# Peptides against a protein of PDB entry 7BDX, part 193

Target 1, 212 residues: chain A of PDB entry 7BDX
Amino acid sequence: EMGAAACTLLWGVSSSEEVVKAILGGDKALKFFSITGQTMESFVKSLDGDVQELDSDESQFVFALAGIVTNVAAIACGREFLVNSSRVLLDTILQLLGDLKPGQCTKLKVLMLMSLYNVSINLKGLKYISESPGFIPLLWWLLSDPDAEVCLHVLRLVQSVVLEPEVFSKSASEFRSSLPLQRILAMSKSRNPRLQTAAQELLEDLRTLEHN

## One batch from the design tools (peptide; made by RFdiffusion4, then SolubleMPNN)

Design b2_p20_7_s2 (from b2_p20_7, 11 letters changed)
Fold by OpenDDE base, seed 2:
Structure b2_p20_7_s2 (fold): chain B 212 residues (1-212), chain C 212 residues (1-212), chain A 20 residues (1-20)
Amino acid sequence: as target 1 above (212 residues)
Amino acid sequence: as target 1 above (212 residues)
Amino acid sequence: TWEQLFAETEANSERAREEA
């Protein structure tokens, strides 16, 4: 209980750039983010055994951790830290996104996807995550999720790849050959306006790249 | 481990006024400080059974909690919050200071005393803690501690009482009758310069009050 | 370090009355 409460407060204050700088300026950041990955992994592994309720202190704790990572990645120095000093955490997030089943831990998936999206703002971060083994298959696995918010945040991450020629060129063949075009087209007709718009924009970006 | 790491980061960033405002501006502050008191109490109660090592994750966690309370109380809005919305936490800190033996948990005592000192900057806070049952005996109990830093922070809190006529007048009779004058005089001759100065200043303040 | 955090907390406590 107390750990979850502390982590929740830290998540809240991490929305400030100054707080992110303060977190990273200390000597504790490296250890914190190392343990963060382990804690998130342990939680996801526990789901196969005991049905953890979404409202459990453990779930809240893990959500707060994912939120902190996301907020850190929202700041330029935070992205640089994650990409340079906490690559194992990024690898863990990618792994956990693959380990979760469709519809499982939707909110956690959203937070993790948001963190990866924020990392993708840095070209070095985008390169790192896009060059991760199985990254393209992982995107399509995640895009098969029944949840519109999960799909939305996958589309945002896909857009980051598509909009960066230096990254897209390296995986363009695999990307084009495996693109779930019918799924994205279906999303462009979604009743969810955010998902609809994101899918439409991505389809426009992809069409622009085909004409070049 | 993860909880202690998160709490340590929160302690570090709570040195910022803006972070304190962010903590208090959220809906989680009330619950956090309620659980803080319970956690600190549980820790102190556990000391009678198992010798908790000072370097344990649990000890670090509790030190971080006490540090957070101290940093919150260093800010005007934080003092107002503690005095208005978390009085039970203040009661718990007073209780725990009484429950600990001389020389036991010295660093925790210092942090708790610093938090009470910061609360005493607010007249409403000073009134609240000074009107707490057994407050004057508690000060003398704490002043009997063999640790110079504990004694220093007790003297600072005593000074806050002495310097406020509206508070001092209410307890002046009890205060004068129970004042460990010989102990304070001994501290005014301490080899610790901070303790020496604090004891001398308090003796000067007390002499000034006797002439009025 | 924990010592640094403690020192910062102490410094905040020492300054707190002057800033009030």
Scores: peptide ipSAE 0.025, ipTM 0.795, DockQ to the pose 0.376
Fold by OpenDDE base, seed 1:
Structure b2_p20_7_s2 (fold): chain B 212 residues (1-212), chain C 212 residues (1-212), chain A 20 residues (1-20)
Amino acid sequence: as target 1 above (212 residues)
Amino acid sequence: as target 1 above (212 residues)
Amino acid sequence: TWEQLFAETEANSERAREEA
């Protein structure tokens, strides 16, 4: 309980750039993010057996951890730190997104996807995550999720890949051959306006790339 | 482990006024400080049986909690919050300072005394803690500690009482009758320069009050 | 609330692209 409360407060205040700088300026940041990955992994592995209630202290604790990672990645120095010093955490997030079943831990998936998106703002970060084994299949696996918010954040991450020629060119063949076009077209007709817009924009970006 | 790491980071960033405002501006602050008191109390009660190593994750966790309280109390809005909305925590800190034996948990005592001192900067806070049952006996109990830093922070708290006429006048008879004058005189000869100065200043303040 | 924390985090993610 107390740990979850402390993590929740840390998540809230981590929305500030100055707080992110303070977190990273200390000697404890590396240890914190290392243990974060392990804690998140342990949580996801425990889900295979118990209907862990989404409102459990454990769930809230892991949400707060994912939130902290996301807010750190929203800042330039935070992205640099994660890509240089906490690659194991990024690998863990990618793995956990693959291990979760469709509809499982929706809010956690959204936070993890947001963290990857934020990391992808840095070209070095985008290169790192897009070169991860199975990244393209993972995107399509995640896009099969029934949750509109999960799909939205997947589309945002896909857009980051598509809009960076240096990254897209390396995987263009695999990307084009496995693209779930019908699924994206269905999303462009969604009643969720954010999902609809994101899918339309991505379809426009893809059409532009086919003609170039 | 993860909880202690998160609390340690929260302690570090709580040195900022803006972070304190962010902590208090949320809806989670009340719950956090309530659980803080319970956690600290549980820790102190567990010490009667086990030689808890000072470097244990549990000890570090409680230190971080006490540090957060201290940093919150260093800010005007934080003092107002603690005195208005978290009085149970202040009562718990006073109780725990009484429950700890001389030489036991020195660093924790120092942090708790610092938090009370910071609260005492506010007249309402000083009134509240000084009107707590057994406050004067508690000060003298704490002043019997062999640790110079504990004694220093006790003397600072005593000085806050002595320098506030409205507070001192209410307890002046009890204060004068129980004052460990010989102990304070011994501290004025300490090799610790901070303790020496604090004891000398307090002796001067007390002499001024005897002549008025 | 958890919803507020999430919304703030999402807003930060949206702004992060504009500030980069």
Scores: peptide ipSAE 0.361, ipTM 0.827, DockQ to the pose 0.343
Fold by OpenDDE base, seed 5:
Structure b2_p20_7_s2 (fold): chain B 212 residues (1-212), chain C 212 residues (1-212), chain A 20 residues (1-20)
Amino acid sequence: as target 1 above (212 residues)
Amino acid sequence: as target 1 above (212 residues)
Amino acid sequence: TWEQLFAETEANSERAREEA
C-alpha cells in the first residue's frame, strides 16, 4: 500500500519538466529505473490468465511506475537518460509488450507504448527501439489487440517509424512484406474517432511512401 | 526495494515548493500521509532492541517518508495541510518520539523532530504540538539522548515554544518546574558547535524570560 | 484518480512531440 501511494504521488509530480530534471539530477535515478524494469517484469510474470485486477495496490503501483517512465521520456533530458543509461528498461518494456496477449493488461500496455513513443521522439531513441530484435513483428502482435487505446498507441509508434526516412529505409522491406493492411483499414473505419484518425493518417503516410 | 527507491525519489523532489504544492493539490495526499503514519509506527514496533540497521531498505523507506513530511512542513501550504488534515500523523510522530529510547533510531528521531520544528513555524502548528498530552515531558525525554543531532533538534523545538509568548505562557509553570537546566548547560559546553550555539541561545532566551 | 494521472500522462505525450 505505502509503495503504491508513494509511486502514485511521484507519477503525478513527474508531469513537470523540473521534477523530471530533479529526478535525473540525483544519484538515485539509475537504481530506480533498473528496479522499475524488474518490478514490471515480476508483475507480468505473476499474472494468472488474462484478468488484471485494476484496483489492486500492485496494479496501481506498476501503473505508476510505467507512468513515471512515460513522463520522463516526455522530456528531452529524460529521453537522453533512458537511451544512454536505462537501455535495459527499454528492452524490458519491449519484452513485456511481447509477453502480454491481446486483451491482457490493456492499461499497462498503453502506458508502456506511450513511453516507447516518447522515447521515439528523438532519433537516437527511435533508432534504438526500431533496431531491437523482433520489433516489426511486435508491432503487428500489438495491433491485433481488441482494445482501441492499445491500437491507437501502436499506430502512433508505427507512424514515428514511417516518418523517419533513415529508420524506415532500413526496415522498409520487412515492414511492407508484413504490413497488416486490412487491420489498419479496419481501424480507419472504427467508431473510435482517435483510432480512426490515427489509422487514416498512417494510411496517407504509407501511400505517400509508395509513390516515392 | 522498489518502494524505497520511489520514496527516496519523492523525498528528493519534495525539497521544491512547487512539488509540495503538486503533492497537496492532488486527491492522493490525504491517503499518503495517513499511510505514512501507520508505516512509521509499524516500523518502530518491528524494532528488536536498540539497533537499527540503517542500510536496510526498510530503514531507507521510513527515512524517506519522514523526509517527505519534513519537506512538506517546510512550506506554508504544507504546514496548513498537516495541521488541518493530517493531525493523526503529527500525533503519531509525537507518540513514536516517546516510544523510542535514548540512542534508538537516531536518524529517524532527527527527521521527525525536524518535521515537528517545521510545523512549529506557524502559530497554529506550534499550538497544536505544544498542547499535545505529555509534550513537555517528551522534550526532556528526547533531550536525554546521547546523540548531539537529536539534542540539537530538540533544543530548536524548545526554542520555538519559548519564543512564542502565547504558547509559552500556557505551559510556563510546567516548563520551569521540569526544565533540565544542568543538561542544557552541559550542552552549551559541547564540542559540537551547533549544539553549543543552540544551547547557549536557549539559555539566553530563558534568562530574558526570567527577568520579564 | 488513476484516470486523471493517465490523462495527464497522455497529454504530456501529445505535447512532447509538438515541443520536440
Scores: peptide ipSAE 0.362, ipTM 0.827, DockQ to the pose 0.387
Fold by OpenDDE base, seed 3:
Parts: sequence; structure tokens; C-alpha cells
Structure b2_p20_7_s2 (fold): chain B 212 residues (1-212), chain C 212 residues (1-212), chain A 20 residues (1-20)
Amino acid sequence: as target 1 above (212 residues)
Amino acid sequence: as target 1 above (212 residues)
Amino acid sequence: TWEQLFAETEANSERAREEA
């Protein structure tokens, strides 16, 4: 209980750039983010067995960790830190997104996807993530999720790739050959306005790239 | 490990007034400080049995909690919050300071004493603490500690009482009758310059009060 | 609440691209 409460408070205050700078300015940052990855991994591993109540202290703790990573990645210096000093955490997030089944741990997936999106704002971060083995298949796997929020945040990450020619050109052949076009088209007709808009914008961006 | 790491980060960032305001602005603050007291109490209770390594994750966690409370109490709105909404935590800190033996958990005692001192900056806080049952005996018990830092922070808290006539007048008879004058005089001759100064100043303040 | 923290985190993520 106390660990989850402390971590939840840290998550809340990490919405401030000042707090992110304070977190990173300490000698504990590296250790914290290293253990964060391990903790998240242990949690996801535990899901294959015991039905962990999603509202458990452990779940809340992991959500808070993912939230902290997301908020750190929302800040320029935080992105730089993650990309330069905590790549193992990014690798772990990518792995965990692959390990989670469709419809499983929706909220955690969203937070992890948001963290990756935030990291992708930095070209170095985008390059690192997009060059990860199985990245494109992972995107399509995640886009198969029945949850609209998961799909929305996948589309945002896909858009980050598509909007960067230097990155997209490296993966363009694989991307085009495996693109779940019918799924994205279905999302562009979604009743969820955010998902609808994101899918429409991505389809427009993709069409623009076909003409170039 | 992860809980201690998260709490340590929260401790570090809580040195900022902005962070303290952010902690208090959330709906989780009350719960956090309630659990904090319980966690600290559980830790101190565990010391009578297993030799907990002072460098254990649990010890580090409790130090971080006490540090957070101290940093919150360093800020005006934090003091107000503790005095108005978390009195049980203050009661717990007072109790734990009594339960710990001389020379036991020196660092924790110092942090808890610092938190009480910070709360004592607010007259309402000082009144609350000083009106606690056994407060004066507790001060003398703590002043028997062999550690100079513990004694220093006890003297600071005693000074907070002595410098406030409205508070001191209520306890003056008990204070004068039980004052460990020889102990304070010995501290005024300490080789520790901070302890020496604090004891000298307190002796001067006490002499001034005898003439009024 | 978790929902509030999530919403704030999402809002920060949305702004993060605009500030970059």
C-alpha cells in the first residue's frame, strides 16, 4: 500500500517540468529507472498466472511507474535522459507491449504507448524505438487491440514514424507490405472521435507519402 | 527495493515548495500521510525483534518518509496541512520518538525531530505538539541520547517552546522542575560547535525568562 | 484519482509535441 501511494504521488508531481528536472538531477535517477523496468516486467510476468485484480496495489504501483516514465518523457531533458541513459527501460516497454495480449492491461498499454510517443518526439528516440527488432509487427499487433484508446495511441506512434522521412524511409518497404489498411480504414469510421481523427490524419499522411 | 527508490525520489523532490504544493493539491495527500504514520510505526515495532540492517530497503523507505514529512513541514502550507489534517501523524511521530531507545535509530530520530521543529514554526503546530501528553518528559528522554545530532534537534525544539511565551507559560512549572540543567550545561561545553551553540543560546534564553 | 492522473498525463503527452 505505502509503496503504491508514494509512487502515485511521484506520478502526480512528475507532471511538472521542475519535478522532472529534480528527479533527473539526482544520483538516484539511473537506479530508479532501471528498477522500474524490472518491476514492470515482473508485474506483466505475474499476469499469466494469478488473476491480479487490476485495482490491486501492485497494479496501481505499475501504473504510477508507467505514468512517471510518460511524464519524464514529456519533457525534453527527460527524453534525452531516457534515450541516452535508460535504453533498457525503453526495450523493456517495447517487450512488454508485445507480451501483453489484446484487451489485456489496457491502461498500462496506453501509458507505455504514451511514453514511447513522448520519446519519439526526439529524433534520436524515434530512431531508437523504430530500429528495435520487430517494431513494425509490434505496431500491428497492438493495433489489433479491441480498445479504442490503445489503438489511438498506437496510431499516434505510427504517425510519429510516418512524419519523419529519415525514419520512415528505412522501414517503408516493411511498413507498406504489412500495413493493416482495412483496420485503419475501419478506425477512420469509428464512433470514437479521437480515434476517428487520428486514423483519418494517418491515412492522409500515408496517401501523401505514396505520391512522393 | 522499488518502493524505497520511489519514496527516496519523492523525498528528494519534496525539497521544493512547488512539489509540496503539488503533493498537497492532490486528493491522495490525506491517505498518503495516514499510511506514512502507520508505516513508520510498523518499522519501529519491528526493531524490538529482528536486527534490521539500518541500510535495508525498509530503513531507507522509512527515512524517506520522515524526510518527506520534514520537507512538507518546512513549507507554510505544509505545516498548515499537517496541523489541520494530519494530527495523527504528528501524534505518531511523538510516540515513536518515545518508543525509540537512546542511541537507537539516530537518523530517523533526527528527521522526526526536524519535522516537529518545522511544524513548531506555526504557533498552532507548536501548541499542538507542546500540549501533547508527556511532551516535556519526552524532550528530556530524547535529550539523554548519546548522539550530538539528536540532542541538537531536541534543543532546537525546546527553544521553539521557550521562545513562545503563550506556550511556555502553560508548561513553565513542569519545565523548570524537570529541566536537565546539568545536561544542557554539559552540551554547552561540547566539542560539537552546533550543539555547543544551541545549548548556549538556550541557556541564555532560559536565564532571560527567569528575570521576567 | 487514477483517472485524474491519467488525464493529466495524457494532456501532458498531447502538449509535449506542441512544445517540442
Scores: peptide ipSAE 0.362, ipTM 0.828, DockQ to the pose 0.374

Design b2_p20_7_s3 (from b2_p20_7, 10 letters changed)
Fold by OpenDDE base, seed 5:
Structure b2_p20_7_s3 (fold): chain B 212 residues (1-212), chain C 212 residues (1-212), chain A 20 residues (1-20)
Amino acid sequence: as target 1 above (212 residues)
Amino acid sequence: as target 1 above (212 residues)
Amino acid sequence: LMEELFEQTEAASERAVEEA
């Protein structure tokens, strides 16, 4: 209980840039983010395959941890820190996104995807994530999720890759050969306006790249 | 482990006034401080009578919680919050200071005493603490501690009472009748310069009050 | 409660894109 409460407060205050700088300016940041990854991994491994996100203190705790990581990644110095000093955490997030089944731990997946997107704002971060083994198959696996918010945040991350020529050119062949175009086209017809727009924009970006 | 790490980070960032305002501006502050008191109490109750502060994750966690409370109390709005909305926590801190033996959990006692001192900066806070049942005997019990830092922070709290006529006048008879003058005089000869100075200043304040 | 914190995180992420 108390751990979850403290972590939730830390999540709330980490929305401030000055708080993120304070978190990173201390000597404890490295340890915190290392243990964060381990804690998230342990939680996901403890889930039974059919267990959805439980309304439990443990789930709320891990959710708050993912929120902190996302908020840190929302700040330029936070992105730099994660890419330079906490790559294992990024590797863990990528792994956990692969380990979770479609429909499983939806809120956690959304925050993890948001954190990866925030990291991807920096070219160095985007390069690091996109060069991860199995990254392209992982995106398509995640895009099979029935949850519209999961799919939305996957599409945003895909768009970040597509919009960066230096990154996209390296994986363009694999990307084009495996692209779940029918799924993205279906999303462009979604009743969810955010998902619909994101899918339409991505389809436009892809068309532009095919003509160049 | 992760709870202690998160709590330690929250402690570190809570040194900022803006972070304290952010902690208190949320809807979670009440719950956090309520659970904080319960957690500290549970920890102290779990200690064997002869167990010193263990270098454990649990000890570090509770230490960080006490640090957060102290940092919150260092800010004017934080003091107001604690006195208005978290009186149970203040009652718990007073209780725990009574439950801990001299030499037991020294660092925790120091932080708890610092938090009470910070609360005492406000007249409303000082009134609340000093009107607590057994407060005067508690001060003398704590002043029997062999640790110089514990004694220093007790003397600072005693000075806060002595320097406030509206508070001191209410308990002056009990205070004067039970004052461990020999102990304070011994501290005024301490080789610890901070303790020496605090004891000398308190003795001067007391002399001034006897002549008025 | 978690929704408010989530929204704050979304807002922080949106600002990060605007500032980049």
Scores: peptide ipSAE 0.341, ipTM 0.827, DockQ to the pose 0.315
Fold by OpenDDE base, seed 2:
Structure b2_p20_7_s3 (fold): chain B 212 residues (1-212), chain C 212 residues (1-212), chain A 20 residues (1-20)
Amino acid sequence: as target 1 above (212 residues)
Amino acid sequence: as target 1 above (212 residues)
Amino acid sequence: LMEELFEQTEAASERAVEEA
């Protein structure tokens, strides 16, 4: 209980740039983000056994950890820190997104995808994530999720790749050959307006790249 | 490990007034400070059994909790919150200071005494603490501690009572009859300059009250 | 409560795109 409460408060205050700077200005940040990755990994590995109730203190704790990472990545100095000093955490997030089954831990997936998206704002972060082994297959695995919010954040991350010619050129052949076009077209007809818009924009961006 | 790391980061950032306002501006603050008291109490109760290593994750976690309370109490809105909405936590801190033996959990005692001192900056807080059952006997119990820092923070809290005529008048008879004058005189001769000064100032304040 | 924090995180992420 207390650990989840403390972590939840830290998540709430980490929405401030000043707090992110304070977190990173201390020598404790490296240790914190190292243990964060380990804790998230341990939680996901434990899900194969007992039905961990989604509302457990452990679930809330891990959810708050993912929220903290996302809020840190929303700030320029936070992105730089994660890409320079916490690459193992980014690798862990990518791994955990692959290990989770469709429909499993949806809220955690959303926050992890948001964190990757925030890291992708920096070209250095986008390069690191997109050059990760199995990144493109991972995107399509995640796009198979029945949850509209998971799919939305996958589409946003795909859009970040597509909008950067330097990054897209390296993966363009694999991307074009494996693109789940029928799935994205189905999302462009979604009743969810955010998902519909994101799918339409991505389809427009892809068409622009085919005509050039 | 992770809980202690998160709580330690929250302690570090709580040194900022803006962060204290952010902590208190949410509806989570009440729950957090309620669980804080319970967690600190559970830790102190567990000390009667196994030699909890002072460097355990649990010790660091509780130390960080006491640090957060102290930092919140350093800010005017934080003091008002604690005195209005977290009185049970103040009662718990007073209880735990009584339950701990001389020389036991010295660092925790120091932080708890600092939190009470910070609350005592407000007349409302000073009234609440000083009117707590057994407060004067508790001060003398704590002043029996062999640790100079514990004794220093007890003397500072005693000084806060002595300097407020409205508060001191209510306890003056009990205070004068139970004052460990020989102990305070011994502290005024301490090799620790902070303890020496605090004991001298308190003796001067007490002399001023006897001549009026 | 988790929804409010999620919304704050979403808003922070949106601002991050606007400021980049």
Scores: peptide ipSAE 0.340, ipTM 0.827, DockQ to the pose 0.358
Fold by OpenDDE base, seed 1:
Structure b2_p20_7_s3 (fold): chain B 212 residues (1-212), chain C 212 residues (1-212), chain A 20 residues (1-20)
Amino acid sequence: as target 1 above (212 residues)
Amino acid sequence: as target 1 above (212 residues)
Amino acid sequence: LMEELFEQTEAASERAVEEA
């Protein structure tokens, strides 16, 4: 209980750039983000046995941890810190997104995807995550999720890759050969306006790249 | 481990006024400070059996909680919040200071005393804590501690009472009758310069009040 | 409450795109 409350407060205040700078300016940041990855991994590994109620203190705690990582990645110095000093955490997030089944821990997946998207704003971060083993298959696995918010944040991450020529050129062959075009076309007809727009924009960007 | 790391980061960032405002501006502040008191109480109650190593994750966690309370009380809006909305926490701190033996949890006692001192900057806070049952005996109990830093922070709290006529007048009879004058005189000869100065100033203030 | 914190995180992420 107390740990979840403290972590939730830390999540709330981490929406401020000044707080992110204060977190990173201390000597404790490395340890915190190392343990964050381990804690998230332990939680995801526990889900195969106990249907932990999504409203448990443990779920709230892990949700807050993912929120902190996302808020840190929203700041330029936070992105630099994650990409330079917390690569293991990024690797863990990518792994956990692969380990979670469709419909499992939707809110957690959304925050983890948002954190990866924020990291992708940095070209070094985008290169790092896009060069991870099985990254393209992982995107398509995540796009099979029935949740519209998960799919939205996957499409945003895909767009970050597609819009960066230095990154897209390395994966263009695999991307074109494995693209779930029918799924993206279905999303462009979604009743969710955010998902509809994201899918439509991505389809336009992909068409532009086929003509080059 | 993770809880202690998160709480330690929250303690570090709570040194900022902006962060204190952010903590208090949310609807979670009341729950957090309620659980803080309970957690500190549970820790102190556990000490009678297990000599918990001062370097345990639990000790670090409780130390960070006391640090957060102290930092919140350092800010005007934080003092107002504690005095208006977290009186149970103040009552708990006063109780725990009475429950801890001389030489027990010195660092925790120092932070708790600092939090009470910061609350005492607000006249409403000073009135509240000084009107608590057994407050004057508690001050003298704490002044029996062999630790110079504990004694220093007790003397600072005593001075806050003595320098406020509206508060001191209510307790003047009990204060004069129970004052450990020989102990304070001994502290005025301490090799610790901060303790020496605080004891000397308090003795001068007390002499001024005897002549009125 | 978790929704409010989520919205704050979304807003922070949107600002990150505008500032980049």
Scores: peptide ipSAE 0.338, ipTM 0.827, DockQ to the pose 0.300
Fold by OpenDDE base, seed 4:
Structure b2_p20_7_s3 (fold): chain B 212 residues (1-212), chain C 212 residues (1-212), chain A 20 residues (1-20)
Amino acid sequence: as target 1 above (212 residues)
Amino acid sequence: as target 1 above (212 residues)
Amino acid sequence: LMEELFEQTEAASERAVEEA
């Protein structure tokens, strides 16, 4: 309980840039983000057995950890820190997103996807994430999720890749050959306006790349 | 481990006034500080049996919790919050300071005493602490500690009481009758310059009150 | 409360795009 409460408070205050700078300026940031990845991994591995009530202190704790990572990644110095000094955490997030089944731990997936998207704002971060083994298959796996919020954040991450020619050129052949076009077209007709718009914009960006 | 790391980061960032305001502005502050007291109490109660290695994750966690409370109490809005909404935590800190033996958990005592001193900067906080049952005997119990840092922070808290006539007048008879004058005089001759100065200043303040 | 914190995180992510 107390750990979850402390981590939840740390998540709340980490929405401030000054707090992110303070987190990173301390000698404990490296250890914290290393253990963060391990803790999230342990939680996801525990899901295969007993129905851990999603309202558990552990779930809240892991949710707060993912929130902290996302808020840190929202800041330029935070992105630099994660990509330079916490690559194992990024690899863990990618792995966990692959290990979670469609419809499983939706809120956690959203935060993890938001963290990856925030890291992708930096070219170095985008390059690191997109060059990760199985990244493109992972995007399509995640895009099969029934949850509109998960799919929205996947589409945003796909758009970040598509809008960066240096990154897209490396994966363009694999991307084009495996693109779930029918799924994205279905999302462009979604009743969720955010998902609809994101899918339409991505389809426009993809069409622009086919004409160049 | 992860809880201790998160709490340690929260402690570090709580040194900022803006972070303290953010901690207090959330609806979780009440719950956090309630559980903080319970966690510290559970830790202190566990000390009577097995030699919990002072380097344990639990010790670090409790130390960080006490640090957070101290940093919150350093800010005016934090003092107001603690005195208005977290009185049980203040009562717990007073109780734990009484339950700890001289020389036991010195660093934790220092942080707890610092938190009480910070609360005592506000007249309402000072009034609340000084009106706590057994407060004066507790001060003398704590002043028997062999650690100079513990004694320094006790002397500072005693000075806060002595410098406030409205508070001192209520306890003046008990204070004068039980004052460990020989102990304070011994501290005024300490090789520790901070302890020496604090004891000298307190003796001067006490002499001034005897002449009025 | 997790919803409020989530919204704050979403808002921080939106600002990150605007500032980049």
Scores: peptide ipSAE 0.343, ipTM 0.828, DockQ to the pose 0.358; fails the geometry check

